# Ledger of designs, part 51: peptides against a protein of PDB entry 3B8E

Target 1, 230 residues: chain A of PDB entry 3B8E
Amino acid sequence: PFLIFIIANIPLPLGTVTILCIDLGTDMVPAISLAYEQAESDIMKRQPRNPKTDKLVNEQLISMAYGQIGMIQALGGFFTYFVILAENGFLPIHLLGLRVNWDDRWINDVEDSYGQQWTYEQRKIVEFTCHTPFFVTIVVVQWADLVICKTRRNSVFQQGMKNKILIFGLFEETALAAFLSYCPGMGVALRMYPLKPTWWFCAFPYSLLIFVYDEVRKLIIRRRPGGWVE

## One batch from the design tools (peptide; aimed at target 1 E172 A178 Y182)

Design b2_p25_1_s1 (made by RFdiffusion4, then SolubleMPNN; from b2_p25_1, 22 letters changed)
Fold by OpenDDE base, seed 5:
Structure b2_p25_1_s1 (fold): chain B 230 residues (1-230), chain A 25 residues (1-25)
Amino acid sequence: as target 1 above (230 residues)
Amino acid sequence: SLVEELRERALKLLEEAEELIKKAE
C-alpha cells in the first residue's frame, strides 16, 4: 500500500497507526493459533522425501502463495479506498499526482473531479475516513486468509474450524476493528473516523476470491502431488 | 499486555514524530 502511495502519488490510504493495529493487534493471536494448529494429516502421512531439497521448495512455494494472498488483500483495500474517495467526489484518475497538493496545508482550494474545492481540513477528513474502511477490509480479508492457512493441501471443508485459538483470533481482530471503527474519539486519537456498517461487506467478494483461489490451489495440489503449485 | 504496551509505545512515538513534523513546518 505504501509503495502505491509513493508511485501513484495519491493521498495516503493507510495510516501508520492502522498498520500498527494490523501488525500488532490483529496478526499476533492468529499467528499463534497457526503455530499451535494441529499437524496437517496429509503432511504427516507423506512418505519420506529428500529433507534438504523439499524443505526449500516448500518454503518458497508457501511464501509465493501467501504473497499472492497479500496482493489480493491489498487490492481489496485499495478498491475500498477508491470507492470512498469516488463517493466523495475524487475519481481514481483524478487522484493520480494529487498528493503534493493534497498534503499541502496552505492549499485550501484543491478541486475534486466535479470542480468542488476542498480545504486542507476537509481533505484530511476524507483521507482519514478511508483509513478505517481500509483497515476493516484487511481484517475481513484476513478472516479468509487465516482459515485457509490452517492447511496447505486439505480443503477447509475437510479440516474444519477446530482450532479454538484461531476462532478467538478471528473474534479479537473483529472486535478490534469494531472498536477502532466506532469508539468515540478514534478519529482524533488514531486518525480513524467512524465507518458505515455497509463497508464491512465491501470486502466480502475479496474474501470469497481468496477462498476460491485457495480451494482451487489445494485441489490442484491434491490432483498433482509434487507439482509447482504445491 | 505486551502487545498493548508496544502499541502504546508506538502511539507515543507517532505523536512525538507528528509534533516534530509540525515544529519543522
Scores: peptide ipSAE 0.007, ipTM 0.233, DockQ to the pose 0.034
OpenDDE base, seeds 1, 2, 3, 4: peptide ipSAE 0.000, 0.007, 0.005, 0.000; ipTM 0.204, 0.246, 0.247, 0.192; seeds 2, 3 fail the geometry check

Design b2_p25_1_s2 (made by RFdiffusion4, then SolubleMPNN; from b2_p25_1, 22 letters changed)
Fold by OpenDDE base, seed 5:
Structure b2_p25_1_s2 (fold): chain B 230 residues (1-230), chain A 25 residues (1-25)
Amino acid sequence: as target 1 above (230 residues)
Amino acid sequence: KLVEELKERALKLLEKAEELIKQAE
């Protein structure tokens, strides 16, 4: 997200507070859950294959999977960001290079894609309006990620939602998203304005995409043990 | 260790973001 912000010179799609809430608030319990499930799965299922080579391969696979999922999460967040800005009159192409004028408090006549002029305050309200939906999009996509990561090789349908830590992580993420989105004063304190309930649903296609992608990946791994996807 | 590493990464990201905000300012 931040790389695209720098490269494209677009208005800031995700605030520092939202980044911290994602990394520390939402990802911590899921990461612990996944680490615990990995430890249990590795203890219970792996007979002693060569512990050095199998550990390295497993760490690389996990790193690649998390990297790919993280990219899809970022794409989902950016999609939500661009939709919100487009609904407010800023088409994606118009946002390219706009940051310099957008962040300048002395420029009060930044034009949108339709010729409407926006004051600095109005622009910042729109920018901060994007932060909450971006965060919520990440949380909703993380639901799919957590469900998927619970099963390394088995389908989610085979293993089920029996992990209490995973369910707790999903609840924590959702509760944090609801708190940041709807608690009075969050707009002033965290620059996260209230989210329309409809924006929760904008992330669902991406969650489904991640789910389908990982189920397909797992299916390929099951059918071709030792293939390049492993 | 992972939580501490995540915390360190988050703190570094925060510092970078603050520096970028300060530079934008």
Scores: peptide ipSAE 0.010, ipTM 0.293, DockQ to the pose 0.032
OpenDDE base, seeds 1, 2, 3, 4: peptide ipSAE 0.000, 0.012, 0.010, 0.000; ipTM 0.201, 0.270, 0.297, 0.199; seed 2 fails the geometry check

Design b2_p25_1_s3 (made by RFdiffusion4, then SolubleMPNN; from b2_p25_1, 22 letters changed)
Fold by OpenDDE base, seed 3:
Structure b2_p25_1_s3 (fold): chain B 230 residues (1-230), chain A 25 residues (1-25)
Amino acid sequence: as target 1 above (230 residues)
Amino acid sequence: DLVEELKKRALELLEEAKRLIEEAE
């Protein structure tokens, strides 16, 4: 999210503090939980053919998987960001290159896509209004991502939710999201304004799509063992 | 200070995770 902010020169979609909350508060426990997940019964029966090459391949695959998950999360967050800004008069095309004027405290007549002038304070309110929904969207998408990452081949319905640490992590990240979204003073302290409860549901379609996609992928792997999809 | 507080919380969560592991064994 922050990289896209720099590259596209758009208003900041997610604050640095919220990024830290994701990295340290939401991702840490779930990541640890995956390390303690019971090995899939079919994986552990195979001895490594070549420990050196197989280790490197596994590290690359893990890195790619985390990269892909991060990209999906970012896409979900940016969708929410663009929807909120569009509802406030800023179309996505108009946001490109707007950062310089957006962040200038001395410019109080920045025009939206419809010619409405926005003061610096008004712009910052809209910006900060995006932070919380972006964060919540990431959390909701993480629910699906964490669940699907438990196994390579088995369906979630077959493997089940046996890892207590994973369940704890899901609860913790949800509780943190609720706290940051609704606790008084977070708008000043963390620049995260409260959001309507209905915004929690805006991310559910993304989570569902990821879940369905992964289940289909795993189904294909089970039917065609050793395929390129694995 | 906020980063330090988040680190502290992370450590507390790690301790809780350790407890859950011990209970699961």
Scores: peptide ipSAE 0.011, ipTM 0.245, DockQ to the pose 0.035
OpenDDE base, seeds 1, 2, 4, 5: peptide ipSAE 0.007, 0.009, 0.014, 0.007; ipTM 0.302, 0.263, 0.275, 0.266; seeds 4, 5 fail the geometry check

Design b2_p25_1_s4 (made by RFdiffusion4, then SolubleMPNN; from b2_p25_1, 22 letters changed)
Fold by OpenDDE base, seed 2:
Structure b2_p25_1_s4 (fold): chain B 230 residues (1-230), chain A 25 residues (1-25)
Amino acid sequence: as target 1 above (230 residues)
Amino acid sequence: SLVEELKKRALELLELAEKLIEEAE
């Protein structure tokens, strides 16, 4: 998120402290839970060929999985960010390069995509309004990501939800999201304004799409082992 | 090993985040 903020010069979609809370607080328990997930039966059945090469492959696979999860989370967050800003009159294309004027407190006439002028205070309100939904979106997307990342080839329906640690991680993550979204003072401390309950559902279509995509991907992998989709 | 790698990655992310905070201040 921060890299895109710098590169695209868009308004900051998520505060730095909130990003830290995601990376350290939200991702830690789920990541640990995945570490304790039972390896796919196919992985368990594969005799280690060479411990050094197999370790390297596993490290690469883990790194790739975490990289993909992070990218999916970012996409989900940015989706919500762009939806909120679009609803407030700022289309995605208009946000490109807007940061300089957006963050300038002396400019009180920043125009949206429809010619409406926004004061600095109004802009900061809408910016901070994005932070909480962005965070919640990441959490909701993580629900899907954690479920789909259990297996690389097998369907979630085949392996099931047997890992109690994963389930606990999902509840903890959700509780943290609720706490950060609704606890008094979070707007000041983390620049996370209270979230309208309806925004929890903003990520659901996206999570569903990811879930469907992953199931289709896994189906293709099962039908065509060794394909480029792996 | 996976837990250790995750801890290592978490620490790296923490360090990166600290740098980002310092740069943002």
Scores: peptide ipSAE 0.007, ipTM 0.277, DockQ to the pose 0.034
OpenDDE base, seeds 1, 3, 4, 5: peptide ipSAE 0.007, 0.006, 0.012, 0.000; ipTM 0.268, 0.271, 0.279, 0.191; seed 4 fails the geometry check

Design b2_p25_2 (made by RFdiffusion4)
Pose (drawn by RFdiffusion4):
Structure b2_p25_2 (pose): chain A 230 residues (1-230), chain P 25 residues (1-25)
Amino acid sequence: as target 1 above (230 residues)
Amino acid sequence: VVVSVVVVVSVVLVVAAVVVIVVHS
């Protein structure tokens, strides 16, 4: 959101105060719950891990996330940001340009008249909007995320999805999102209510992508002992 | 106990979220 905000100088898809809602807020309970996760095999049947090699935060870890599921999770939220506007004057292939505030009215685009009070709006189909969606879009995939980061070898099937806390940590999260996107007023610090009708589901298309993917490879992993590139 | 608490809290939050969404609808 901040990166592409510079390359193609488009409108800020995600705010800073808006980021401190994934860390010390929403993703919180989910990860804590990840811990209550149980065995995945008879571990007391394997030499002790050699602290010189198999680190905790391996770098394959980074690949399988920071450059793989952080992306298809990236596109999903970097999609809803578009159709959060298209239904207001979004430039499907346009927009790519600054948007002053002291401008106050004077300019708009794609058949419109945006600015003052609608400048609080020219930055409100984004502020109290686009951001907040690019937020719920996050959590949206954090589901398939939280349900894939529950094994590194077994399918959600070969390992029943019964991490009581996590299952009942999901609503525990999703709810925070909505109870926060429709907060009777805590929209001053955060954003405004994103139209329940669609503004949510739009990110859900991608979550299904995440899931099946890591779900597949795991097979490639199992159906292949010392699985090749994967 | 912890599990029960988490379940309760999660239900409460769901209810609260649904109520809030209905109010804003």

Design b2_p25_2_s1 (made by RFdiffusion4, then SolubleMPNN; from b2_p25_2, 19 letters changed)
Fold by OpenDDE base, seed 3:
Structure b2_p25_2_s1 (fold): chain B 230 residues (1-230), chain A 25 residues (1-25)
Amino acid sequence: as target 1 above (230 residues)
Amino acid sequence: DLVEEVEKRAKELVEEAERLIEEAE
C-alpha cells in the first residue's frame, strides 16, 4: 500500500502506524499458525529427500504465498480507499499526482472532481477516514487467506478448523481491528477514525471471491494431481 | 506511548501463540 502511495503520488491511504499494526499485530500470529499447520499437514508426512533443496523450495513457496496474499490485501484496501474518496468527491483519476497539493497545509482550496474546494483540515479528515476501513478490509481479506492457505490440496470443508492457533490469530486480529476502529482517541493517536459497522462488509465480496477461487484451484489439483496449478 | 503499547501487545500475542504451539506438541 505504501509503495503505491509513493509511485502514484496519491493521498496516503494507510498510515505508518496502521501498517505497523498490520505487520506486528495481525500478520505475525497468523504467520506462526500457518507455519505450524503446514509443518503438521504437509511437511511431517514426507521425509525430506534433500534438506537443502526442500528448504529452498519451501522458502520460495512461503515467500510467493505471502507475496500473493499481500497483493490481494492491497487490492482490497485500495478498492475501499477509492470508494470512500469517490463518495467524498475525489474520483480515482483526480487523485493521481494530487499528493503534493494535498499535503500542503498552506493550500486550502484544493478542488475535487466536482469543483468543490477542500481546506487542509477537511482533506486530512477524509484521508484519515480512509485509514480505518483500509485496515478493516485487510483483516477481512486475511480471514479468507488464512483459511485457504492452511492446506495445499484439501478443501477447507474437508480439513476443517483444527488449528487452535489459527483460530486464536483470527480472533486477535479481529479484536485488534475492532479496538483500533472504535476505541476513543484512536483518531488523534493513530489517525484512525471510527467507521460505520457497514464498512466491515465492504470486503466480504473479495473474501468470497478469493475463497471460491481457491476452492476451484484445489478442486483442479485434486482431479489432476501433479498439474502446473500446484 | 500508544505505538509502544501496541507493539508490546503484539509481542505478548506472539508469546501466547508460541505457548499454544508448545502445548499442542
Scores: peptide ipSAE 0.005, ipTM 0.249, DockQ to the pose 0.034
OpenDDE base, seeds 1, 2, 4, 5: peptide ipSAE 0.000, 0.000, 0.000, 0.005; ipTM 0.201, 0.246, 0.207, 0.240; seeds 2, 4 fail the geometry check

Design b2_p25_2_s2 (made by RFdiffusion4, then SolubleMPNN; from b2_p25_2, 22 letters changed)
Fold by OpenDDE base, seed 2:
Structure b2_p25_2_s2 (fold): chain B 230 residues (1-230), chain A 25 residues (1-25)
Amino acid sequence: as target 1 above (230 residues)
Amino acid sequence: DLIEEAEKRALELLEEAERLIKEAE
């Protein structure tokens, strides 16, 4: 998120402290749950023919999977960010290069895509309004990603939700998201303003899309083992 | 180790970026 903020020169979609809370807090339990499931699945399915090469391949696959999940989560967050800003009059194309004027306290007449002028305070309210739903979107996308990543090759429908650690992780993430979103003082401490319950559902279409995409990917991998899709 | 190192670098980059933002502010 921060790299895109710098490269695109857009308003900050998510506070740095909130990003740290995601990376160090919310992602930890899910990562542990995935590590346990992968270890269990890998131990059961592959007799290690060559423990050195198979470990390296598994580590690379795990690293790639985590990197891909992180990118997908970021995309989901940015989608929500752009939707909120668009609803407030700032189209994505207009946000490009706007950061300099957006963050300037002395400019109180920043125009949106429709010619409406925004004061610095109004802009910051909108910016901070984006932080909470961005975070929540990441959590909701994580639900899908965790369910998807539960198995490398098998459908979620085949393996089921037997991992209690995963279920616990999902509840913990949801509880943390609710706490950060609705606890008094989080707006000041984390620049996360209270979230309307409706925004929780903004990520669901994206999560569903990812779910469908991954199920299709898994189907392709099952039909064509050793293909480039791995 | 690579993920931890990447996370550490990302954290360092974030801290540096926060510093730069604060210095620019």
Scores: peptide ipSAE 0.006, ipTM 0.269, DockQ to the pose 0.027
OpenDDE base, seeds 1, 3, 4, 5: peptide ipSAE 0.005, 0.005, 0.000, 0.000; ipTM 0.234, 0.275, 0.229, 0.212; seed 3 fails the geometry check

Design b2_p25_2_s3 (made by RFdiffusion4, then SolubleMPNN; from b2_p25_2, 21 letters changed)
Fold by OpenDDE base, seed 1:
Structure b2_p25_2_s3 (fold): chain B 230 residues (1-230), chain A 25 residues (1-25)
Amino acid sequence: as target 1 above (230 residues)
Amino acid sequence: DLVEEAEKRAKELLELAKKLIEEAE
């Protein structure tokens, strides 16, 4: 998210505090939960031919998978960000290069895509209004991500939701998201303004898409072992 | 209760985040 912010020079979609909340609140427990995930039967049955090489290959594959998941999460967050800003009159194309004027306290006439002028205070309210939905979107996407990470090849329907630690992790991150979104004073303390409950559903289509994509991917892997999709 | 534990954990994380912000400023 931060790289896109720098490259596109758009208004800040995710504040520093929100980033810290993701790292400490949303990533920690899920990461621990994955360590206790039930081993995939296919992975456990494979005897390593070369323990050193096979370990390195597995570490690389895991690293790539986590990297892709993180990118997908970022895309989901940005989608929500662009939707919110568009609803407030800022189309995605208009946001490109707008940051300099957006963050300038002395410019109180920044125009949106419809010619409406926005004061610095109004712009910051809209910006901070994006932080909470972005965070919530990350949490909702993480539901799907955690579920798909349970196994590489087996369907989620085959593996099931047997890991109680995973379920607890999902609950904890959701509770944290709810707390940050609705607790009084979070707007001032964390620059996370209260979120309409309807925005929790904004990420659901995206999470579903990722879930379906991963299931299809796993199906292809099962049908064509060693293919390019693996 | 899982809800109470989650809420407690959330508060602890928020306090930690605040400390980190204060240290970073």
Scores: peptide ipSAE 0.019, ipTM 0.323, DockQ to the pose 0.106
OpenDDE base, seeds 2, 3, 4, 5: peptide ipSAE 0.010, 0.000, 0.011, 0.008; ipTM 0.258, 0.244, 0.252, 0.259; seed 2 fails the geometry check

Design b2_p25_2_s4 (made by RFdiffusion4, then SolubleMPNN; from b2_p25_2, 21 letters changed)
Fold by OpenDDE base, seed 1:
Structure b2_p25_2_s4 (fold): chain B 230 residues (1-230), chain A 25 residues (1-25)
Amino acid sequence: as target 1 above (230 residues)
Amino acid sequence: DLVKEAEKRALELLEKALQLIKEAL
């Protein structure tokens, strides 16, 4: 998110405080929950492998998988950001290079894509209105990420949702997202303005995409043991 | 020109996605 903000010179899609809330609030509990996940049945049946070569391969594969998931997650956040700004009159193409004028307190006549002028205060309200949905989008996508991380090869349908700690982590993450989105003080304290409930659904396609992607990946691994996807 | 075309395509995709969301909502 921050890299795209710099490269595209767009208004800030995700604030520093929001990033901290992700790192400390939404990612931590789910990550801990994974430590308590029940061992995968197929992992226990694997023959001893070469510890040096197979560890490196596994680390690379995990890194690639998480990198891909993280990319889809970022795309989901940006999608939500662009949708919200578009609904407020700022089309994505108009946002390119706009940051300099957007962040200038002395410019109170920044035009949207429809010729409407926006004061600095109005622009910042819209910007901060985007932070919350971006955050929520990340949380919703993380539901899928957390669920798929339960297993390396088995389908979620095979492993099931037996880990109560994982379910608690999902609930806590969702509750935190709801709290940050709807608590009246969050606009001032965290620059996270209230979110319309409808915006929660904007992330669902990306959550589903991650879920389907991982299920397909796992299916390929199951059908072709020892393939490049392992 | 390639950047502008890519931007235009991206915008069209976003508009379509927005429309689909509006229709779903």
Scores: peptide ipSAE 0.000, ipTM 0.174, DockQ to the pose 0.017
OpenDDE base, seeds 2, 3, 4, 5: peptide ipSAE 0.000, 0.000, 0.000, 0.000; ipTM 0.229, 0.205, 0.178, 0.189

Design b2_p25_3 (made by RFdiffusion4)
Pose (drawn by RFdiffusion4):
Structure b2_p25_3 (pose): chain A 230 residues (1-230), chain P 25 residues (1-25)
Amino acid sequence: as target 1 above (230 residues)
Amino acid sequence: SLFFSFFIFFVSFFLFVFSLFFAFF
């Protein structure tokens, strides 16, 4: 959101105060719950881990996330940001450009008249909007995320999805999001109510992508002992 | 729209409460 905000100088898809809603807020309970996750095999049947090699935060870890599911989770939220505007004057292939504030009215685009008070709005279909969606889009995929980061070998099936806390940590997240996106007024610090009709589901298309993917590979992993590139 | 927002707000709050309840019991 901040990166592409510079390369193609488009409108800021995600805010900073908006980022401190994934960390010390929403994803919180989910990950804590990840811990309550149980065995995945008879571990008391393997030499001790050599602390010289198999680190905790391996770098394959980074690949399987920082550059793989952080992306298809990236596109999903970097999509909703678009159709959050298209239904207001989004430039499907346009927009790519600054948007002053002292401007106050003077300019708009794609058949419109945006600015002052609608500058609080020219930055409201984004502020109290686009951001907040690019937010719920996050959590949206954090589901298939939280349900895939529950094994590194077994399918959600071969390992019943019964991490009481996590299952009941999901609503415990999703709810925070909405109870926060429709906060009777805590929209001052955060953003405004994203139209329950669609503004939510739009990110859901991608979550199904995440899931099946890591779900597949795991087979490639199992159907293949020392699985090749994966 | 305001009523829909209240409903969504309350539903979300109840879903949160019920999630906590089922997480503790």

Design b2_p25_3_s1 (made by RFdiffusion4, then SolubleMPNN; from b2_p25_3, 23 letters changed)
Fold by OpenDDE base, seed 1:
Structure b2_p25_3_s1 (fold): chain B 230 residues (1-230), chain A 25 residues (1-25)
Amino acid sequence: as target 1 above (230 residues)
Amino acid sequence: EEEERRAVYEEALELLELARRLAEA
């Protein structure tokens, strides 16, 4: 998100506070919950790794878990960001290069895509209004991410959701997202203005996409053991 | 479970406060 902000010179879609909320509030508890996940049914049936030749951490796992999923998460966040800004009169194409003027408090006549002038304060409100849905989008996408990360090969439908701690993690991150989204004062305190409940649904397609992607991946792994997709 | 939930929320709030402080610095 921040890289696109720099490269495209768009208004900041995800603030520092929201990033910290993701890292500390959204990612941490779910990650801990995975430590309590039951072992995958086939893990113990695998041959032991050779500690001299096999890396403990599979680079492919890292690439898939952080690269591909992270890209989908970012896309979901940006989608939500652009939708909100578009609803407020700022079309995506108009946002390109707008950051300098957007962040200048002395410019109070920044025009949107329809010629409406926006004061600095108004612009910052919309920006901070975007931070919350971006964050929420990440949370919603992380529902799928958390669920898929609990297993490597088994489908979620096969492994089930027996880990109560994982369910708690999902609840916690959702509740945190709801709190940050709707609690009075969060706009001022955390630069996270309240969002309409409908914005939660903007993330669902991407959450579903990740889920489907992983299920397909796992299906391929099950059908083709030892493939690079594992 | 409720106590655990409260503890997690309290921790989250502390982290948010920390994040706020960091953002203000």
Scores: peptide ipSAE 0.000, ipTM 0.230, DockQ to the pose 0.039
OpenDDE base, seeds 2, 3, 4, 5: peptide ipSAE 0.000, 0.000, 0.000, 0.000; ipTM 0.210, 0.244, 0.211, 0.238

Design b2_p25_3_s2 (made by RFdiffusion4, then SolubleMPNN; from b2_p25_3, 23 letters changed)
Fold by OpenDDE base, seed 1:
Structure b2_p25_3_s2 (fold): chain B 230 residues (1-230), chain A 25 residues (1-25)
Amino acid sequence: as target 1 above (230 residues)
Amino acid sequence: EEEERRKVYEEAKKLLEEARKLAEE
């Protein structure tokens, strides 16, 4: 997200505080939850042909899969960001290159896509309003990520939701998102202004995309055991 | 809008509490 901000020179979609909240608040508990997950029975059944090489290959494949999921998460966040900015009069195309003027406190007449002028304070409020939904989108997408990471080969529907720690992680993450989004004072304290509850649903297509991605991946693994997708 | 936000917050808080109970079992 930050790289896209720099490259596209758009208003910052995800603030530093929001990033820290993701890293410390939302990613840690799920990671711990996964540590308590029982090993998938299918992972241990296949003996590696070469323990060193096969382990490295598997780790690389897992890393790539996580990287792809992370990209989908980022796309979901940006989608929500652009939707909210568009609702406030800033179309995505108009945001390109706008950052310089956006951050200039001396410019109080930045025009949106419809010719409405925005003061510096108004722009910053909208910017900070976007931080929350971006964060929430990441959280919602992480629901899918956390659930799919429970297993490597088996479908989520096959494995089920038996890990209580995983369930705790999901709800804790959700509660944190709700706290940051709706608790009074978060706009001042964390520069995360309250979000309309309806915007939580903006992440759902991307959450679904991750589920579909993982299910397809797992389906391929099941149909082609020992393939490169594993 | 504020009422809706409060409802979502309270619901999430409830879910967190329930999840904590489940984790403690």
Scores: peptide ipSAE 0.017, ipTM 0.360, DockQ to the pose 0.649
OpenDDE base, seeds 2, 3, 4, 5: peptide ipSAE 0.007, 0.007, 0.015, 0.000; ipTM 0.304, 0.315, 0.331, 0.195

Design b2_p25_3_s3 (made by RFdiffusion4, then SolubleMPNN; from b2_p25_3, 23 letters changed)
Fold by OpenDDE base, seed 5:
Order: sequence, then C-alpha cells, then structure tokens
Structure b2_p25_3_s3 (fold): chain B 230 residues (1-230), chain A 25 residues (1-25)
Amino acid sequence: as target 1 above (230 residues)
Amino acid sequence: MEEERRKVYEEALELLKLARKLAKE
C-alpha cells in the first residue's frame, strides 16, 4: 500500500497506526495459533529437509506470501479504498497525482471529480475514513490467509478446523477489528473513524478468492508433486 | 448510525468473550 501511495501519488490508503494495529493486534494471536496446528497426514512420508541445500525461506515461499497472496490482499484493500473515495466524490483516475495538493494544509479548494471543493480538514476526514475500512479489509482477507496456512499440501477440508487456538484467533482478530472500528473515541485516539457495516462485505470476494486460489494450488501440488507450484 | 455502531460494538464484545472461553478449553 505504501509503495502505491508513493508511486501513484494518491492519498494515504493505510496509516501507520492501522499498520501497528495489524502487526501488534490482529496478526499476533493468529500467527501463534499456527504453532498448535496438527501435522498433515503425509508429513512423515516426506523426506526430511536437507539443512545444507534447502532454505527455510525460499523463492517459492516469498512468491507465494508476497507475490500472490499479498497482492490479492493489497487489491482487496485498494478496492475498498477506491470505492469509499468514489462515494465521496473522488474517482480513482482523479486520485492519481492528487497527493501533493491533498496533503497541503494551505490548499483548501481541492476539487473532487464533480467540481466540489474540499478543505484540508474535510480531505483528512475522508482519508482517515478510508484507513479503517482498509484495515478491516486486511483482517477479513487474513481469515482466508490463516485458514490456508493450516496446510502445505492437504486441503483444508481434509485437515478440518480442529485447532481451537486458531478458531480463537479468528474470533479475536475480528472482535479486535470491530472494537477498533466502532469504539467511541477511536477516531480521536487512533484516527480510525467508524465504517458502515456494509464495508466488511467488500473484502469477502477477495477472501474467497484467496481460499479458492490456494485450494487449487494445493490440488495441483497433490496431482503433480515436485512441480514449480510447490 | 450511532445505534448501529453500538450494536456492532456489543457484538464485538460478545465475540471477545466467546474467544476467551474457547482459549481456555
């Protein structure tokens, strides 16, 4: 998100506070929960990793985590961001290059796509209104991420949802996201303005996409072991 | 809008309570 903010010169889609809420709040418990996941049924049939040749973090893992899943997450967040800004009069095309004027405190006549002028204060309210839905979108897609991380090769349907700590993590991150989004005073304290409940659903297609994508990937791995997809 | 926020907040608190119960089991 921050790279697109710089490259496209758009208003900031995700604030530093929201990033901290993700890293320290919503990601920690779910990540720990994976340590309690049951081993895959075929794990003992696999050859042990060779510590000299097999890296723990390889190009495939980086590609999967950042290049594929991370990209889908980012797309989901940006989709929500663009929809909210469009509802407030700023079409995506109009946002390109707007950051310089958007962030200037002395410019109080920035025009939206419909010719309406926005003061600096009004623009910042709209910007901060985008931060919370972007954050919530990340949490919603993280549901799928956490579920797909349960297994490397087996389908989630084969593995099941028996890890109670993981289930707890899903509820915890969701409840925390709702708390941060709707608790009175969060707009002042964290610059996280409350969002319409309908915005939670904007992320669902992307969450489903992640899940389907990974299940298809795992299906390919099971059918063609040792392929480039593994 | 305020009533909807309150409902979502209450639901979030219930989810937190449920999560805490699940963590103890």
Scores: peptide ipSAE 0.024, ipTM 0.531, DockQ to the pose 0.723
OpenDDE base, seeds 1, 2, 3, 4: peptide ipSAE 0.021, 0.019, 0.018, 0.020; ipTM 0.507, 0.436, 0.285, 0.494

